# Designs tried in a protein design run: peptides against a protein of PDB entry 6FBK. Part 8

Target 1, 90 residues: chain A of PDB entry 6FBK
Amino acid sequence: EDTGVRVELAEEDHGRKSTIALRLWVEDPKKLKGKPKDNGAIEFTFDLEKETPDEVAQEMIESGFFHESDVKIVAKSIRDRVALIQWRRE

## One batch from the design tools (peptide; made by RFdiffusion4, then SolubleMPNN)

Design b2_p16_7_s1
Fold by OpenDDE base, seed 5:
Parts: sequence; structure tokens; C-alpha cells
Structure b2_p16_7_s1 (fold): chain B 90 residues (1-90), chain A 16 residues (1-16)
Amino acid sequence: as target 1 above (90 residues)
Amino acid sequence: MKPKRTFKVLPLSEVK
């Protein structure tokens, strides 16, 4: 499903580190229930071993980037990209 | 308390 939120690698992944840099931005705001406060790309580090998409998405909401009602759609966007990255590493 | 996550905001032109 298209979440309207895009997540991409912010760096080249050589499959050597457990941490990766990601960039997240909204492509289709109509998919969100709330209106994002910012219109830029959010860059952040994600630990493939220790962190979860849901908790990172929650932190984004606490930082004011998204409405609380959109936590699951944001988390899904992160999860889907992380899964692709992990699949490529196998 | 856990440390606050760092988020860096970039203009879309820098990522597209």
C-alpha cells in the first residue's frame, strides 16, 4: 500500500553497519489524517538491531513532525524501507 | 530518561 510517505537511504549501504542513515518526506499529504508541520526531508539514523519503526515514528510525532493519528502510516513507511534494506543484505 | 533523537531537516531539493 502506498502510504504517501517516502523513505530512502541517505547514504550508500555496504551492508556492514547495524546503523543506517534514512531520509523521510511526504509525497502525498492526502494520505495523512493530519497536516505535516514541515515540508522538508527528515534525516535520521536507524539502528537495525535495536530500534523499531513504531518507536521512531512516535519520536517524530513528539518532535512535532506529524499528527499522532498518523503514527502507524509513518511507521509503516519506515518499516517497508527497512525491510527492503535488510532483504538486500541477505 | 533516554536521549532525544536527532532529526535533521533538509530541503526537498537536496534529496530528490
Scores: peptide ipSAE 0.706, ipTM 0.901, DockQ to the pose 0.651
Fold by OpenDDE base, seed 4:
Structure b2_p16_7_s1 (fold): chain B 90 residues (1-90), chain A 16 residues (1-16)
Amino acid sequence: as target 1 above (90 residues)
Amino acid sequence: MKPKRTFKVLPLSEVK
């Protein structure tokens, strides 16, 4: 399902590190209940072995990037991209 | 307490 939130690799993935750099931005704000404070791309690292999309999404909420009501949709966008990255590594 | 996560905001023009 289209979350309206796009997540892409911020670097080439050679499949050698457990940590990857990701970029997240809103493509369709209508999909979100709240209004993001910024319209830029959020770059962050994600540990494929230790971190979860839900935790990172929650931290984005705490930082004020998104409304708390959108934590799940943000988490899903991260999860979906992470899954694709993991599958590609196989 | 967990350390605060670093978030870097970039202009969309640099990403698209």
Scores: peptide ipSAE 0.705, ipTM 0.901, DockQ to the pose 0.654
Fold by OpenDDE base, seed 1:
Structure b2_p16_7_s1 (fold): chain B 90 residues (1-90), chain A 16 residues (1-16)
Amino acid sequence: as target 1 above (90 residues)
Amino acid sequence: MKPKRTFKVLPLSEVK
């Protein structure tokens, strides 16, 4: 499923750390219910063992990056990338 | 309270 939100590694992943650097940005704003305030890429760290996509997405909402109605689609975009990274580590 | 998460915003030109 294309969420319209892209998430990529901000660093090369060697599979050594549980914490990774990610970058998230909107690729297709039509997929979102609200309009993001910023058109840049959000860089953040994510702990693969301790954190969840839903928690991070909610924090992005609270920081004002996205409308509250888009929390789930943002979370899904993070989840999909995280899953892909974890699969590549196997 | 949990520490506030750090978000850094970069221009798309730096990531694309």
Scores: peptide ipSAE 0.705, ipTM 0.901, DockQ to the pose 0.655
Fold by OpenDDE base, seed 2:
Structure b2_p16_7_s1 (fold): chain B 90 residues (1-90), chain A 16 residues (1-16)
Amino acid sequence: as target 1 above (90 residues)
Amino acid sequence: MKPKRTFKVLPLSEVK
């Protein structure tokens, strides 16, 4: 399912560290219910062992990047990328 | 209370 939100690695993943740098941005705003305030890419670190996509998505909402109605779609976009990264490490 | 997460905003021209 295309969330309209893209998440990519901000660094090359050598499969060693549990923490990775990610970049998230909106590719198709029509997929979102609310209007994102910022039009850029959000760069952040994510701990593959300690953090969850839902927690990070909620923090993005609290920071004002997205509307609360879009928390789940944002979380899914992060989850999908994290899953791919973890699958590649196996 | 969790510490505030750090978010860095970059222009799209740098990521696309």
Scores: peptide ipSAE 0.705, ipTM 0.901, DockQ to the pose 0.666

## One batch from the design tools (peptide; made by RFdiffusion4, then SolubleMPNN)

Design b2_p17_1_s3
Fold by OpenDDE base, seed 3:
Structure b2_p17_1_s3 (fold): chain B 90 residues (1-90), chain A 17 residues (1-17)
Amino acid sequence: as target 1 above (90 residues)
Amino acid sequence: RARRLRERFKVSPEIPA
């Protein structure tokens, strides 16, 4: 499902590290219940072994980037991208 | 925690094409 939130690798992944650099931004604001605080891209590191999409999404909300009602769609966008990255690593 | 979150997420106005 298209969440309207896009997540991409910020750097090439050679599958050597447990961490990956990601970039997240809103592509279709109509998919969100609330209005995002910023109109740019959020860059961050994600630890494939220690962190979860839900935890990171919650931190983004705590930071004020998204409304709490959109935690699940943000988490899903991260989860879906992480899943693809892990698939390509296999 | 607030400081950690500010350091964790970097906002860039540039969105990839």
Scores: peptide ipSAE 0.722, ipTM 0.919, DockQ to the pose 0.851
Fold by OpenDDE base, seed 1:
Structure b2_p17_1_s3 (fold): chain B 90 residues (1-90), chain A 17 residues (1-17)
Amino acid sequence: as target 1 above (90 residues)
Amino acid sequence: RARRLRERFKVSPEIPA
């Protein structure tokens, strides 16, 4: 499913650390129910061992980047990218 | 918690093509 939210590596991943640098931005705002706060890319680190896409998405909502009704679509976007990164590490 | 979240997420105007 095309969530309209893109998540990419913010820096090269050599598969050495449990943390990765990510960049998330809205590619198609029509896919979201609410209007995002910013029009830029959100950069952050994600701990592959300690954090979950759902919790990080909720933190973004709490920070005011997205409307609460879009927490699941944001979480899915993060989850999908993280899964791809983990698969590449194998 | 609010301070931690502000430090965690950084907004960049640069978006990949």
Scores: peptide ipSAE 0.721, ipTM 0.918, DockQ to the pose 0.836
Fold by OpenDDE base, seed 4:
Structure b2_p17_1_s3 (fold): chain B 90 residues (1-90), chain A 17 residues (1-17)
Amino acid sequence: as target 1 above (90 residues)
Amino acid sequence: RARRLRERFKVSPEIPA
């Protein structure tokens, strides 16, 4: 499902580290219930072994990037991208 | 915690094409 939120690698992934650099931004704001604070891209690292999409999404909400009602859609966006990256590593 | 979150997420005004 298209969440309207896009997540991409900010750096090439050579499959050497347990952490990856990601960039997240809103592609279709109509898919969100709230209005995002920023219209830019959020850059961050994600630990494939220790972190979860839900927890990272919650931290983004706490930071004020998205409305609390959109935590699940943000988490799904991260989860879907992380899954693809992990599948490519195998 | 607020400081940690500010350091964790960096906002870039430029969105990739």
Scores: peptide ipSAE 0.723, ipTM 0.919, DockQ to the pose 0.879
Fold by OpenDDE base, seed 5:
Structure b2_p17_1_s3 (fold): chain B 90 residues (1-90), chain A 17 residues (1-17)
Amino acid sequence: as target 1 above (90 residues)
Amino acid sequence: RARRLRERFKVSPEIPA
Protein backbone atom coordinates (compact mmCIF):
# COMPACT_ATOMS: atom_id res chain seq x y z
CA GLU B 1 0.00 0.00 0.00
CA ASP B 2 1.20 3.50 -0.89
CA THR B 3 1.14 5.45 2.37
CA GLY B 4 2.21 8.73 0.84
CA VAL B 5 5.20 8.68 3.20
CA ARG B 6 8.52 7.66 1.73
CA VAL B 7 11.38 6.06 3.65
CA GLU B 8 14.80 5.42 2.16
CA LEU B 9 18.30 4.56 3.30
CA ALA B 10 20.26 7.71 4.04
CA GLU B 11 23.50 5.72 3.76
CA GLU B 12 24.50 2.59 1.89
CA ASP B 13 23.76 -0.54 3.88
CA HIS B 14 26.59 -3.09 3.89
CA GLY B 15 24.70 -5.42 6.20
CA ARG B 16 27.39 -5.27 8.87
CA LYS B 17 25.66 -3.25 11.59
CA SER B 18 22.41 -3.69 13.49
CA THR B 19 21.72 0.01 12.91
CA ILE B 20 20.77 1.73 9.65
CA ALA B 21 20.47 5.38 8.66
CA LEU B 22 17.04 6.36 7.31
CA ARG B 23 15.42 9.39 5.74
CA LEU B 24 11.65 9.90 5.86
CA TRP B 25 9.52 12.50 4.07
CA VAL B 26 5.98 13.14 2.87
CA GLU B 27 5.47 12.38 -0.80
CA ASP B 28 1.67 12.70 -0.91
CA PRO B 29 0.24 14.85 1.91
CA LYS B 30 -3.32 14.06 0.78
CA LYS B 31 -2.98 10.60 2.28
CA LEU B 32 -2.35 11.98 5.76
CA LYS B 33 -5.16 13.02 8.09
CA GLY B 34 -3.14 15.81 9.65
CA LYS B 35 -0.80 18.43 8.25
CA PRO B 36 2.90 17.62 8.72
CA LYS B 37 4.98 20.11 10.69
CA ASP B 38 7.29 20.77 7.77
CA ASN B 39 8.02 19.59 4.25
CA GLY B 40 11.56 18.41 4.82
CA ALA B 41 13.18 15.02 5.23
CA ILE B 42 13.60 13.56 8.71
CA GLU B 43 16.92 11.79 9.21
CA PHE B 44 17.48 9.25 11.96
CA THR B 45 19.15 5.96 12.84
CA PHE B 46 17.13 2.81 13.40
CA ASP B 47 18.33 -0.14 15.48
CA LEU B 48 17.07 -3.32 13.79
CA GLU B 49 17.41 -5.29 17.02
CA LYS B 50 16.18 -2.86 19.67
CA GLU B 51 13.59 -0.60 18.03
CA THR B 52 10.20 -1.02 16.36
CA PRO B 53 8.51 1.07 13.65
CA ASP B 54 5.61 1.84 15.98
CA GLU B 55 7.87 3.16 18.72
CA VAL B 56 9.81 5.36 16.32
CA ALA B 57 6.58 6.66 14.77
CA GLN B 58 5.31 7.51 18.25
CA GLU B 59 8.49 9.45 18.92
CA MET B 60 7.98 11.41 15.69
CA ILE B 61 4.45 12.30 16.81
CA GLU B 62 5.76 13.33 20.22
CA SER B 63 8.33 15.51 18.46
CA GLY B 64 5.52 17.23 16.57
CA PHE B 65 6.32 16.06 13.05
CA PHE B 66 2.94 14.42 12.46
CA HIS B 67 -0.55 14.37 13.91
CA GLU B 68 -1.31 11.53 16.33
CA SER B 69 -3.95 10.19 13.95
CA ASP B 70 -1.22 9.41 11.43
CA VAL B 71 0.99 7.32 13.70
CA LYS B 72 0.01 4.05 12.05
CA ILE B 73 0.60 5.24 8.50
CA VAL B 74 4.03 6.55 9.51
CA ALA B 75 4.85 3.31 11.32
CA LYS B 76 3.77 1.28 8.29
CA SER B 77 6.05 3.31 6.03
CA ILE B 78 9.02 2.61 8.28
CA ARG B 79 8.07 -1.05 8.71
CA ASP B 80 7.79 -1.67 4.99
CA ARG B 81 11.18 -0.15 4.27
CA VAL B 82 12.87 -1.93 7.17
CA ALA B 83 11.42 -5.26 6.05
CA LEU B 84 12.70 -4.68 2.52
CA ILE B 85 16.17 -3.87 3.83
CA GLN B 86 16.20 -6.99 5.99
CA TRP B 87 15.07 -9.15 3.07
CA ARG B 88 17.90 -7.80 0.94
CA ARG B 89 20.38 -8.66 3.68
CA GLU B 90 19.51 -12.37 3.30
CA ARG A 1 13.05 12.76 26.88
CA ALA A 2 12.40 15.91 24.87
CA ARG A 3 16.14 16.54 24.56
CA ARG A 4 16.74 12.96 23.43
CA LEU A 5 14.07 13.31 20.74
CA ARG A 6 15.60 16.57 19.48
CA GLU A 7 18.93 14.81 19.15
CA ARG A 8 17.39 11.74 17.52
CA PHE A 9 15.62 13.44 14.61
CA LYS A 10 17.32 15.87 12.25
CA VAL A 11 15.37 17.75 9.60
CA SER A 12 16.83 18.43 6.18
CA PRO A 13 15.04 21.04 4.04
CA GLU A 14 15.94 19.14 0.90
CA ILE A 15 13.70 16.28 -0.15
CA PRO A 16 15.44 13.53 -2.15
CA ALA A 17 14.38 13.06 -5.77
Scores: peptide ipSAE 0.722, ipTM 0.918, DockQ to the pose 0.891

Design b2_p17_1_s4
Fold by OpenDDE base, seed 3:
Structure b2_p17_1_s4 (fold): chain B 90 residues (1-90), chain A 17 residues (1-17)
Amino acid sequence: as target 1 above (90 residues)
Amino acid sequence: RRARLAAKFRFLPEIPA
C-alpha cells in the first residue's frame, strides 16, 4: 500500500552494519490526516536490532514532524522500507 | 529527551533528487 510517505537509504547498504542511514519525506500529503509543518526530508539512523518503526514514528511525532493521527502511516512507511532492506540482505 | 530527539533527526529543507 502506498502510504504517501517515502523512505530511502541515505547511504549504500553493504549488509554489514546493524544500523542504516535513512531519509523520510512526504510524497503525497493527501494521504496524511495532518499537515506537515515543513516540507523537506528527515535524515536519521535506524538500528535494525534495537529500534522499531513504531517507536521511531512516535519520536517523530514528539519532535513535531507529523500529527499524532499519522503515527501509524509513518511507522508503516519505515517498516516497509526496513523490511525491503532486510530482504535484500538475505 | 528533546535534545536527544533533535540530534537524532536531521531536517533537510529539501527533498532529495
Scores: peptide ipSAE 0.743, ipTM 0.927, DockQ to the pose 0.853
Fold by OpenDDE base, seed 4:
Structure b2_p17_1_s4 (fold): chain B 90 residues (1-90), chain A 17 residues (1-17)
Amino acid sequence: as target 1 above (90 residues)
Amino acid sequence: RRARLAAKFRFLPEIPA
């Protein structure tokens, strides 16, 4: 399912670190229940061994980037990208 | 915690091409 939220690597991944730099932004706002206040990209580091998409998504909500009702769609976007990155590492 | 989250997420006002 297309969440309308895009997540991409902010750096080249050589598969050496347990952390990766990501950038997340809204591509299709009509798929979100809330309306993001600012149109841009969020850059952050994701620890493949310590963090979970749900926790990071919740932190984004706390930071005010998204409405609380969109936590799952944001988490799914992160999860899907992380899965692809991990698959490419194998 | 708010300060930590503010440091964790960097907002870029321009969407990547």
Scores: peptide ipSAE 0.740, ipTM 0.925, DockQ to the pose 0.876
Fold by OpenDDE base, seed 1:
Structure b2_p17_1_s4 (fold): chain B 90 residues (1-90), chain A 17 residues (1-17)
Amino acid sequence: as target 1 above (90 residues)
Amino acid sequence: RRARLAAKFRFLPEIPA
């Protein structure tokens, strides 16, 4: 399902590091239950071995980027992109 | 924790094309 939240690589992935740089932003705000604090992109490093989409999403909520009611949609967007990146590494 | 999260996430006002 289209979450309305897009996540893309912020750098070229050569499949050599356990961490990847990502950028996340809202494409369709109507898909969210709450209104994002600001419109823009959030850039961050994601550790493929230590972090989980749910925990990172929660951290984004704590940081004030999204409403708590949207934690699952944010987590899903991250999960879907991470999975895609990992599949391409094979 | 707030400081750590602030360092973890960098906000970019402009959405990439």
Scores: peptide ipSAE 0.742, ipTM 0.926, DockQ to the pose 0.868
Fold by OpenDDE base, seed 5:
Structure b2_p17_1_s4 (fold): chain B 90 residues (1-90), chain A 17 residues (1-17)
Amino acid sequence: as target 1 above (90 residues)
Amino acid sequence: RRARLAAKFRFLPEIPA
């Protein structure tokens, strides 16, 4: 499903590191229950071995980027991109 | 924790082209 939240690699992935650089931004604000304070992108590293989409999403909410009611949609957007990246690493 | 999260997430004022 289209979460309205887009997640892309912030760097070229050669499949060698357990961490990847990502950028996340709202593409369709209508898909969110809350309204992000600013329109832009959040850049961050994601550790494929230690972190989970849910934990990172929770941290984004705690940081004030999204409303708590949107934690799952944010987590899904991260999960979907991470899965795609991992599939391409095969 | 606040400082750690602030360092973890960098906000870019514009969406990447």
Scores: peptide ipSAE 0.742, ipTM 0.926, DockQ to the pose 0.842

Design b2_p17_3_s1 (from b2_p17_3, 9 letters changed)
Fold by OpenDDE base, seed 4:
Structure b2_p17_3_s1 (fold): chain B 90 residues (1-90), chain A 17 residues (1-17)
Amino acid sequence: as target 1 above (90 residues)
Amino acid sequence: MEKEVEVNGKVFKVTYF
């Protein structure tokens, strides 16, 4: 499903570390329930072994990047991209 | 313009469009 939120690798993934660098931004704001405070790209690391998409999404809400009503759509966007990256590593 | 935000030890780098 197209969430309107895009997530891509911020750095090349050589499959050597348990962490990856991601970049996330809103591509289609009308798919969100709320209006994000900022308009830009958010870069962060994601630990494939210790973190979950839901936890990171919640942290983004706490940081004020997105409205609480969009936590699930943000989490899904991260989850879907992480899954693709993990599949490529296999 | 860009900024860094930290919450619960997690750092997020924001680059504004």
Scores: peptide ipSAE 0.791, ipTM 0.955, DockQ to the pose 0.941
Fold by OpenDDE base, seed 5:
Structure b2_p17_3_s1 (fold): chain B 90 residues (1-90), chain A 17 residues (1-17)
Amino acid sequence: as target 1 above (90 residues)
Amino acid sequence: MEKEVEVNGKVFKVTYF
């Protein structure tokens, strides 16, 4: 599913740490219900063992990056990328 | 331009286009 939100590795993943660096940005704003406050790329770390896509997405909403109505879209975008990264590690 | 936002200890670095 094309969420309109793109998530990529912000730095190379050597598969040695439980944390990864991600970069997230809106590629197609028409896929979102609300209008993002900022137009840019958001970089953050993601702990594969301690954090969940939903929790991080919620924190992004609290930060004011996205409207609360798009929390699931953001979470899915993170989840899908994290899954791909984890699959590559195997 | 860039900005750092912290929520509940988690830092988000924003780089504006």
Scores: peptide ipSAE 0.791, ipTM 0.955, DockQ to the pose 0.943
Fold by OpenDDE base, seed 2:
Structure b2_p17_3_s1 (fold): chain B 90 residues (1-90), chain A 17 residues (1-17)
Amino acid sequence: as target 1 above (90 residues)
Amino acid sequence: MEKEVEVNGKVFKVTYF
């Protein structure tokens, strides 16, 4: 399903580190229940071993990037991209 | 324009469109 939130690699992944750089932004705001404060791209590091999509999504909500009701779709967006990256590493 | 936001030690870099 399309969450309306896009997540892409912010830096090339050489498959050698447990961390990856991601860039996240809203592509279709109508898919969100709330209205994001800012319109832009959010870059962050994601530790494949220590972090989870839900935890990072929670932090984004705490930062005020998204409404609390959208935590799950934000988490899903991150999860889906991370899964693809992991599959490519195989 | 860019800004950094830190929450629980995690840094988020925002670049506005």
Scores: peptide ipSAE 0.791, ipTM 0.955, DockQ to the pose 0.941
Fold by OpenDDE base, seed 3:
Structure b2_p17_3_s1 (fold): chain B 90 residues (1-90), chain A 17 residues (1-17)
Amino acid sequence: as target 1 above (90 residues)
Amino acid sequence: MEKEVEVNGKVFKVTYF
């Protein structure tokens, strides 16, 4: 499912670390219920063992990057990308 | 232009388009 939110690796993943660097940005704002405050890319680390997409998405909401009504779509975007990365590591 | 935002100990680096 196309969430309208893009998530990509911010740096090459050699599959050696439990953490990855991600970059997230809105590609299609029409798919969001709210209007993002800023127009840009958000970079952050994601710990594959300790963090969850839902928790990180919630933190982004608290930061004001997205409306609270879009927490699930943001979380899904992160989850889907993380799943692909983990698939490539196997 | 860049900006760092920290929430609950997590850092988010924002690069504006």
Scores: peptide ipSAE 0.791, ipTM 0.955, DockQ to the pose 0.934

Design b2_p17_3_s3 (from b2_p17_3, 5 letters changed)
Fold by OpenDDE base, seed 2:
Structure b2_p17_3_s3 (fold): chain B 90 residues (1-90), chain A 17 residues (1-17)
Amino acid sequence: as target 1 above (90 residues)
Amino acid sequence: RSKTVTVRGKTFKVTFF
């Protein structure tokens, strides 16, 4: 599904830590709050055991990166990538 | 070209290209 947001590993995942480094690319400029002229990426760690995509997405909203209406899209993008990473770890 | 934002103890590094 094309959500306008793409999440990837920012660092190689050796499957040894509960935390992963992620990079979130905003491919739809409408998703970025403030109408930036340039493309942007958000890098962050994600604790597979302690954090949830919804909570992290909400924190991104509170950080002012996205509109509140896009919280679920952002969360889904994180969730989908995390699920894929976990799938590869198994 | 990058900024760091911390909310509720979580840090996000934003880079614009």
Scores: peptide ipSAE 0.785, ipTM 0.958, DockQ to the pose 0.871
Fold by OpenDDE base, seed 1:
Structure b2_p17_3_s3 (fold): chain B 90 residues (1-90), chain A 17 residues (1-17)
Amino acid sequence: as target 1 above (90 residues)
Amino acid sequence: RSKTVTVRGKTFKVTFF
């Protein structure tokens, strides 16, 4: 399924830190709040020990990037990528 | 263009293409 949101590592992960750098691509402008014409990317750090995808997604909503109705889509995208990264570290 | 937003201590850098 193409949700219009994709998350990847923004920097190489050496598996040494509890934090990772992520980049969230928005390839569907309708997912962005407002009326942007262009695609966007959001870069942020994610603490594997302290943060949760739901909380970070909610912070993105509060930051004004997305509509309230898209919080679960954003959270799922982050969760899925984080899970893959954690699996790769083991 | 790029923009930085901080909410509740967390910083997000957004870039539009």
Scores: peptide ipSAE 0.782, ipTM 0.957, DockQ to the pose 0.868
Fold by OpenDDE base, seed 3:
Structure b2_p17_3_s3 (fold): chain B 90 residues (1-90), chain A 17 residues (1-17)
Amino acid sequence: as target 1 above (90 residues)
Amino acid sequence: RSKTVTVRGKTFKVTFF
């Protein structure tokens, strides 16, 4: 499903750590707050054992990156990528 | 340009192209 937000690995995953580095791209500029002129990407680490997509998405909302109404879309994008990464690790 | 934002201990690096 296309959520308008894409998440990728920011570094190679060797499957050894519980943490991964992610990069989130926003395809729809309307999803970014503050009417940005440029495309943007958000980089962050994600702990596969301790963090949840919903928690991280909420933190992004509080950071002012997205509108509150888009929290679930952001969370889904993170969740979907994390699921794929975990699948590859198995 | 890039900047770092930290919320409740979680750090995000945002880059604009």
Scores: peptide ipSAE 0.784, ipTM 0.957, DockQ to the pose 0.874
Fold by OpenDDE base, seed 5:
Structure b2_p17_3_s3 (fold): chain B 90 residues (1-90), chain A 17 residues (1-17)
Amino acid sequence: as target 1 above (90 residues)
Amino acid sequence: RSKTVTVRGKTFKVTFF
């Protein structure tokens, strides 16, 4: 599934903290609000115990990065990466 | 270009290439 959004670890995960550093790449300019011509990357921390992909995605919408219609795509991208990271920690 | 946006305590750093 190519949604035009990719999420990766921005820092090495040693599995010691509940917080991880993520980088969300937007390679589809149509996904970025404000019609920028450039691709973008959003860096943020994610607390595995306190935060949810849906809530963080919603905060990104409120921050003006994406259209509201893309919140589920963004949330899914975060969720899928977080799940992989958690599975690796097991 | 890069900027930082904070919404309700959550901070995001955005970089455009």
Scores: peptide ipSAE 0.783, ipTM 0.957, DockQ to the pose 0.851

Design b2_p17_4_s1
Fold by OpenDDE base, seed 3:
Structure b2_p17_4_s1 (fold): chain B 90 residues (1-90), chain A 17 residues (1-17)
Amino acid sequence: as target 1 above (90 residues)
Amino acid sequence: SPFDKLPLYKLKKGANK
């Protein structure tokens, strides 16, 4: 489902390493309950073996990128992209 | 890419669990 938050690979994925580079940004701010502090793209690494979308989303909230009420929608956007990446690797 | 025109921020990660 469309979360209004876009997540894309920041690098080519050859399926070799467990850590990938991603970028996240808001396409439709109306989907969020709060207003993001800045309108930009967040680049971050994601360890497919050790990290969870919810934990990374929490770190984004703690960094001030999103309101705490939007942690679940942010986590969902990351989860959806990560799932697609993993499905393509298999 | 859509993000190419946007300001770019780096997420500062904490310690991995």
Scores: peptide ipSAE 0.535, ipTM 0.823, DockQ to the pose 0.648
Fold by OpenDDE base, seed 1:
Structure b2_p17_4_s1 (fold): chain B 90 residues (1-90), chain A 17 residues (1-17)
Amino acid sequence: as target 1 above (90 residues)
Amino acid sequence: SPFDKLPLYKLKKGANK
């Protein structure tokens, strides 16, 4: 499923630390139920051991980046990218 | 790249659960 949301590494991942920097942005706004207030890339840190995609997505909602109805699609985008990063580390 | 033209925002994180 294409979420229309892109998530990429904001830094080179050497696989040494549990914290990674990511950037998230909307590539296809038609996939979202709400309209994002800003059209930009959101840079954020993700702790692979302590944080969850749902929690980070919630923080983005609370920050006003997305409508609450899109929390799951945002979380999925983060989850999918994080999974790929973890798989590459193995 | 469209990404390069996008403004960059920093997510204000709270404490981890």
Scores: peptide ipSAE 0.536, ipTM 0.825, DockQ to the pose 0.590
Fold by OpenDDE base, seed 5:
Structure b2_p17_4_s1 (fold): chain B 90 residues (1-90), chain A 17 residues (1-17)
Amino acid sequence: as target 1 above (90 residues)
Amino acid sequence: SPFDKLPLYKLKKGANK
C-alpha cells in the first residue's frame, strides 16, 4: 500500500547502532485524511530496540505535524521503512 | 530532493513508555 508518506535514512546505516536517524515527508497529500500544517521533512531518531512506529507517529501528532486521523498511515510508513532496514541488517 | 529543498524539522522526543 502506498501511504503517500516517504521515510528514508538520514544517515548511512552500517548496522552498528540501535538508534538510526530517519526523515519523513509527505509525497502525496491526497492520501492523508488531514492536511499537514507544514510541508517539510521531519528528522527523527528511531531506537530499533525500544521504540515502536505507532508511538513515534503519535509523537508526531502531538507535535502538530499531522492530524490524529492519520496516525495509522504515518505509523505504517515508519514501520515499512524500519522493517526494510532491519531486513538489510540480517 | 526533499532532503535538500524542504524545510527540516526536528521531532521532539518524549519519554519512552
Scores: peptide ipSAE 0.536, ipTM 0.824, DockQ to the pose 0.619
Fold by OpenDDE base, seed 2:
Structure b2_p17_4_s1 (fold): chain B 90 residues (1-90), chain A 17 residues (1-17)
Amino acid sequence: as target 1 above (90 residues)
Amino acid sequence: SPFDKLPLYKLKKGANK
């Protein structure tokens, strides 16, 4: 599923840390129910052991980056990227 | 990089429970 939300590594992943730096931005705003306040990229750390995509997405909502109705699509975007990173580490 | 020209925001994480 193409969420219209892009998530990429903000740093090179050497597979040594449980924390990674990611950047998230909207490529296709039509796929979102709400209108994001900003058109920028959000940089954030993600702890592969302690955090979940849904929790981080919720924090983005609370920070005002997205409408609450889009929490699941944002979370999915993070989850999918994290999964790819994990698979590459194997 | 596709996001280099975009404004960059830092997500402030909350305290861990």
Scores: peptide ipSAE 0.534, ipTM 0.823, DockQ to the pose 0.643

Design b2_p17_7_s2
Fold by OpenDDE base, seed 1:
Structure b2_p17_7_s2 (fold): chain B 90 residues (1-90), chain A 17 residues (1-17)
Amino acid sequence: as target 1 above (90 residues)
Amino acid sequence: SARQARLKAKFKVLPKP
């Protein structure tokens, strides 16, 4: 499903590290219930072993990037991308 | 707070193209 939130690798993934650099941004704001800040992409490191999409999404809400009502859609966007990355590593 | 500082350091906002 199109969440309206894009998540991409911010660096090439050689499958060697337990962490990956991600870039997240809003592609279709009408898919979100809240009105996110109109800024550029958010770049961050995601630890594949220690972090979860839900926790990171919550951190983004706490940081003021998204409304609390959109935590699940943001988490899903991260989860979907992380899953694809992990599948490619296999 | 320490948490707020950590989160601010964690998420880097890039300029909008």
Scores: peptide ipSAE 0.739, ipTM 0.929, DockQ to the pose 0.819
Fold by OpenDDE base, seed 2:
Structure b2_p17_7_s2 (fold): chain B 90 residues (1-90), chain A 17 residues (1-17)
Amino acid sequence: as target 1 above (90 residues)
Amino acid sequence: SARQARLKAKFKVLPKP
C-alpha cells in the first residue's frame, strides 16, 4: 500500500548495528487525513531491538509532525521500510 | 518536560529543498 509517506535510510546499512538512521517525509499529502507541517524530512535513529513503528509514530504525533488520525499510516510507513531493511539483511 | 526535550532531540527536521 502506498501510504504517501516516504521512509528511507539516511545512511548505508552494513547490517552490523541494531540501529539505523532513517529519513521520513510526506510525498503525497492527500493520502493523509490531517495536514502535516510543511517542512523537510525528519531524520531519526530507529533501534531495531528496542523500538516499534507504532511507538515512534506516536512520538511523531506527540512532537506535532502529524495529526493523531494519521498515526497508523505513519506507523505503517515506518514498519514497511524497516521490514524491507531487515529482509535485505537476511 | 523531559519527554518533550527527548523527542525534540530525537527528531531532526531537515531544511525543505
Scores: peptide ipSAE 0.737, ipTM 0.928, DockQ to the pose 0.806
Fold by OpenDDE base, seed 4:
Structure b2_p17_7_s2 (fold): chain B 90 residues (1-90), chain A 17 residues (1-17)
Amino acid sequence: as target 1 above (90 residues)
Amino acid sequence: SARQARLKAKFKVLPKP
């Protein structure tokens, strides 16, 4: 499903670390209920062992990047990318 | 707050192209 939010690796993943660098940005704002800030991509580290997409999405809401009504959309975008990365590590 | 400061440091906003 196209969430309108894109998530990509910010660095090459060699499958050695439990953490990965990600970049997240809005590709299709029409998919979001709220109006996100019109800024560049958000770069952050994601700990594959300790963090969850839902928790990180909530942190982004608290940071003011997205409206609370879009937390699940943001979480899904992160989850989908993380899952893909993990599958490729196998 | 301390949490707000931590989150601000965690998420880096890159310049919009």
Scores: peptide ipSAE 0.739, ipTM 0.929, DockQ to the pose 0.814
Fold by OpenDDE base, seed 3:
Formats: structure tokens, C-alpha cells, sequence
Structure b2_p17_7_s2 (fold): chain B 90 residues (1-90), chain A 17 residues (1-17)
């Protein structure tokens, strides 16, 4: 579903690497409980073998990008995009 | 901290459009 948080590939995925470059940004702040920082997109590498959406979301909270109450919605946004990317690789 | 530095390097904040 629409989490209000958008996650997209920052690079073309050829399905060869275990890592992917992602961009994440708030599209609808009303869907978040806290008030996120007024930033542009956050760009980062995601390791498909070593990292989990929950861990990365928690790192974003710790970095101050989102309120702790929104960790699950951020994690879901990452998870949904990663799943889609993996499904397209298969 | 070392963790803070790692996280700062991991997440690149792009300019707002």
C-alpha cells in the first residue's frame, strides 16, 4: 500500500550485484506520525544479502531523518521496493 | 561516535528539488 514514503532505484539494475542503490523521500507527510526533516531524497546502498529493511529504517531513525514511531512505515517502504526489485530479477 | 560517522557516510542527503 501507499506508505507516503517513496523508494526508487538510483541506478539501473542488471541483476548482477548483491547491492543496489536506492533513493528514499517523503511523498505524503500526512501518513507519518512524526514530522520528518525537510530534506531532499536520501540516497544509499542496500546490500540484499546482509541488510534488512528494519535495520536500515532504524539507522535512518538514529540518523534523525524520521521519528521512532515511524520506523515500521519506513521499513515497509524499503521492503516493498526491495521485494519488487527481487521479483523482477527472477 | 564511529557509528554516527558511518551512518552519516551511508546516507547521502540530496538537495531538495
Amino acid sequence: as target 1 above (90 residues)
Amino acid sequence: SARQARLKAKFKVLPKP
Scores: peptide ipSAE 0.738, ipTM 0.929, DockQ to the pose 0.837

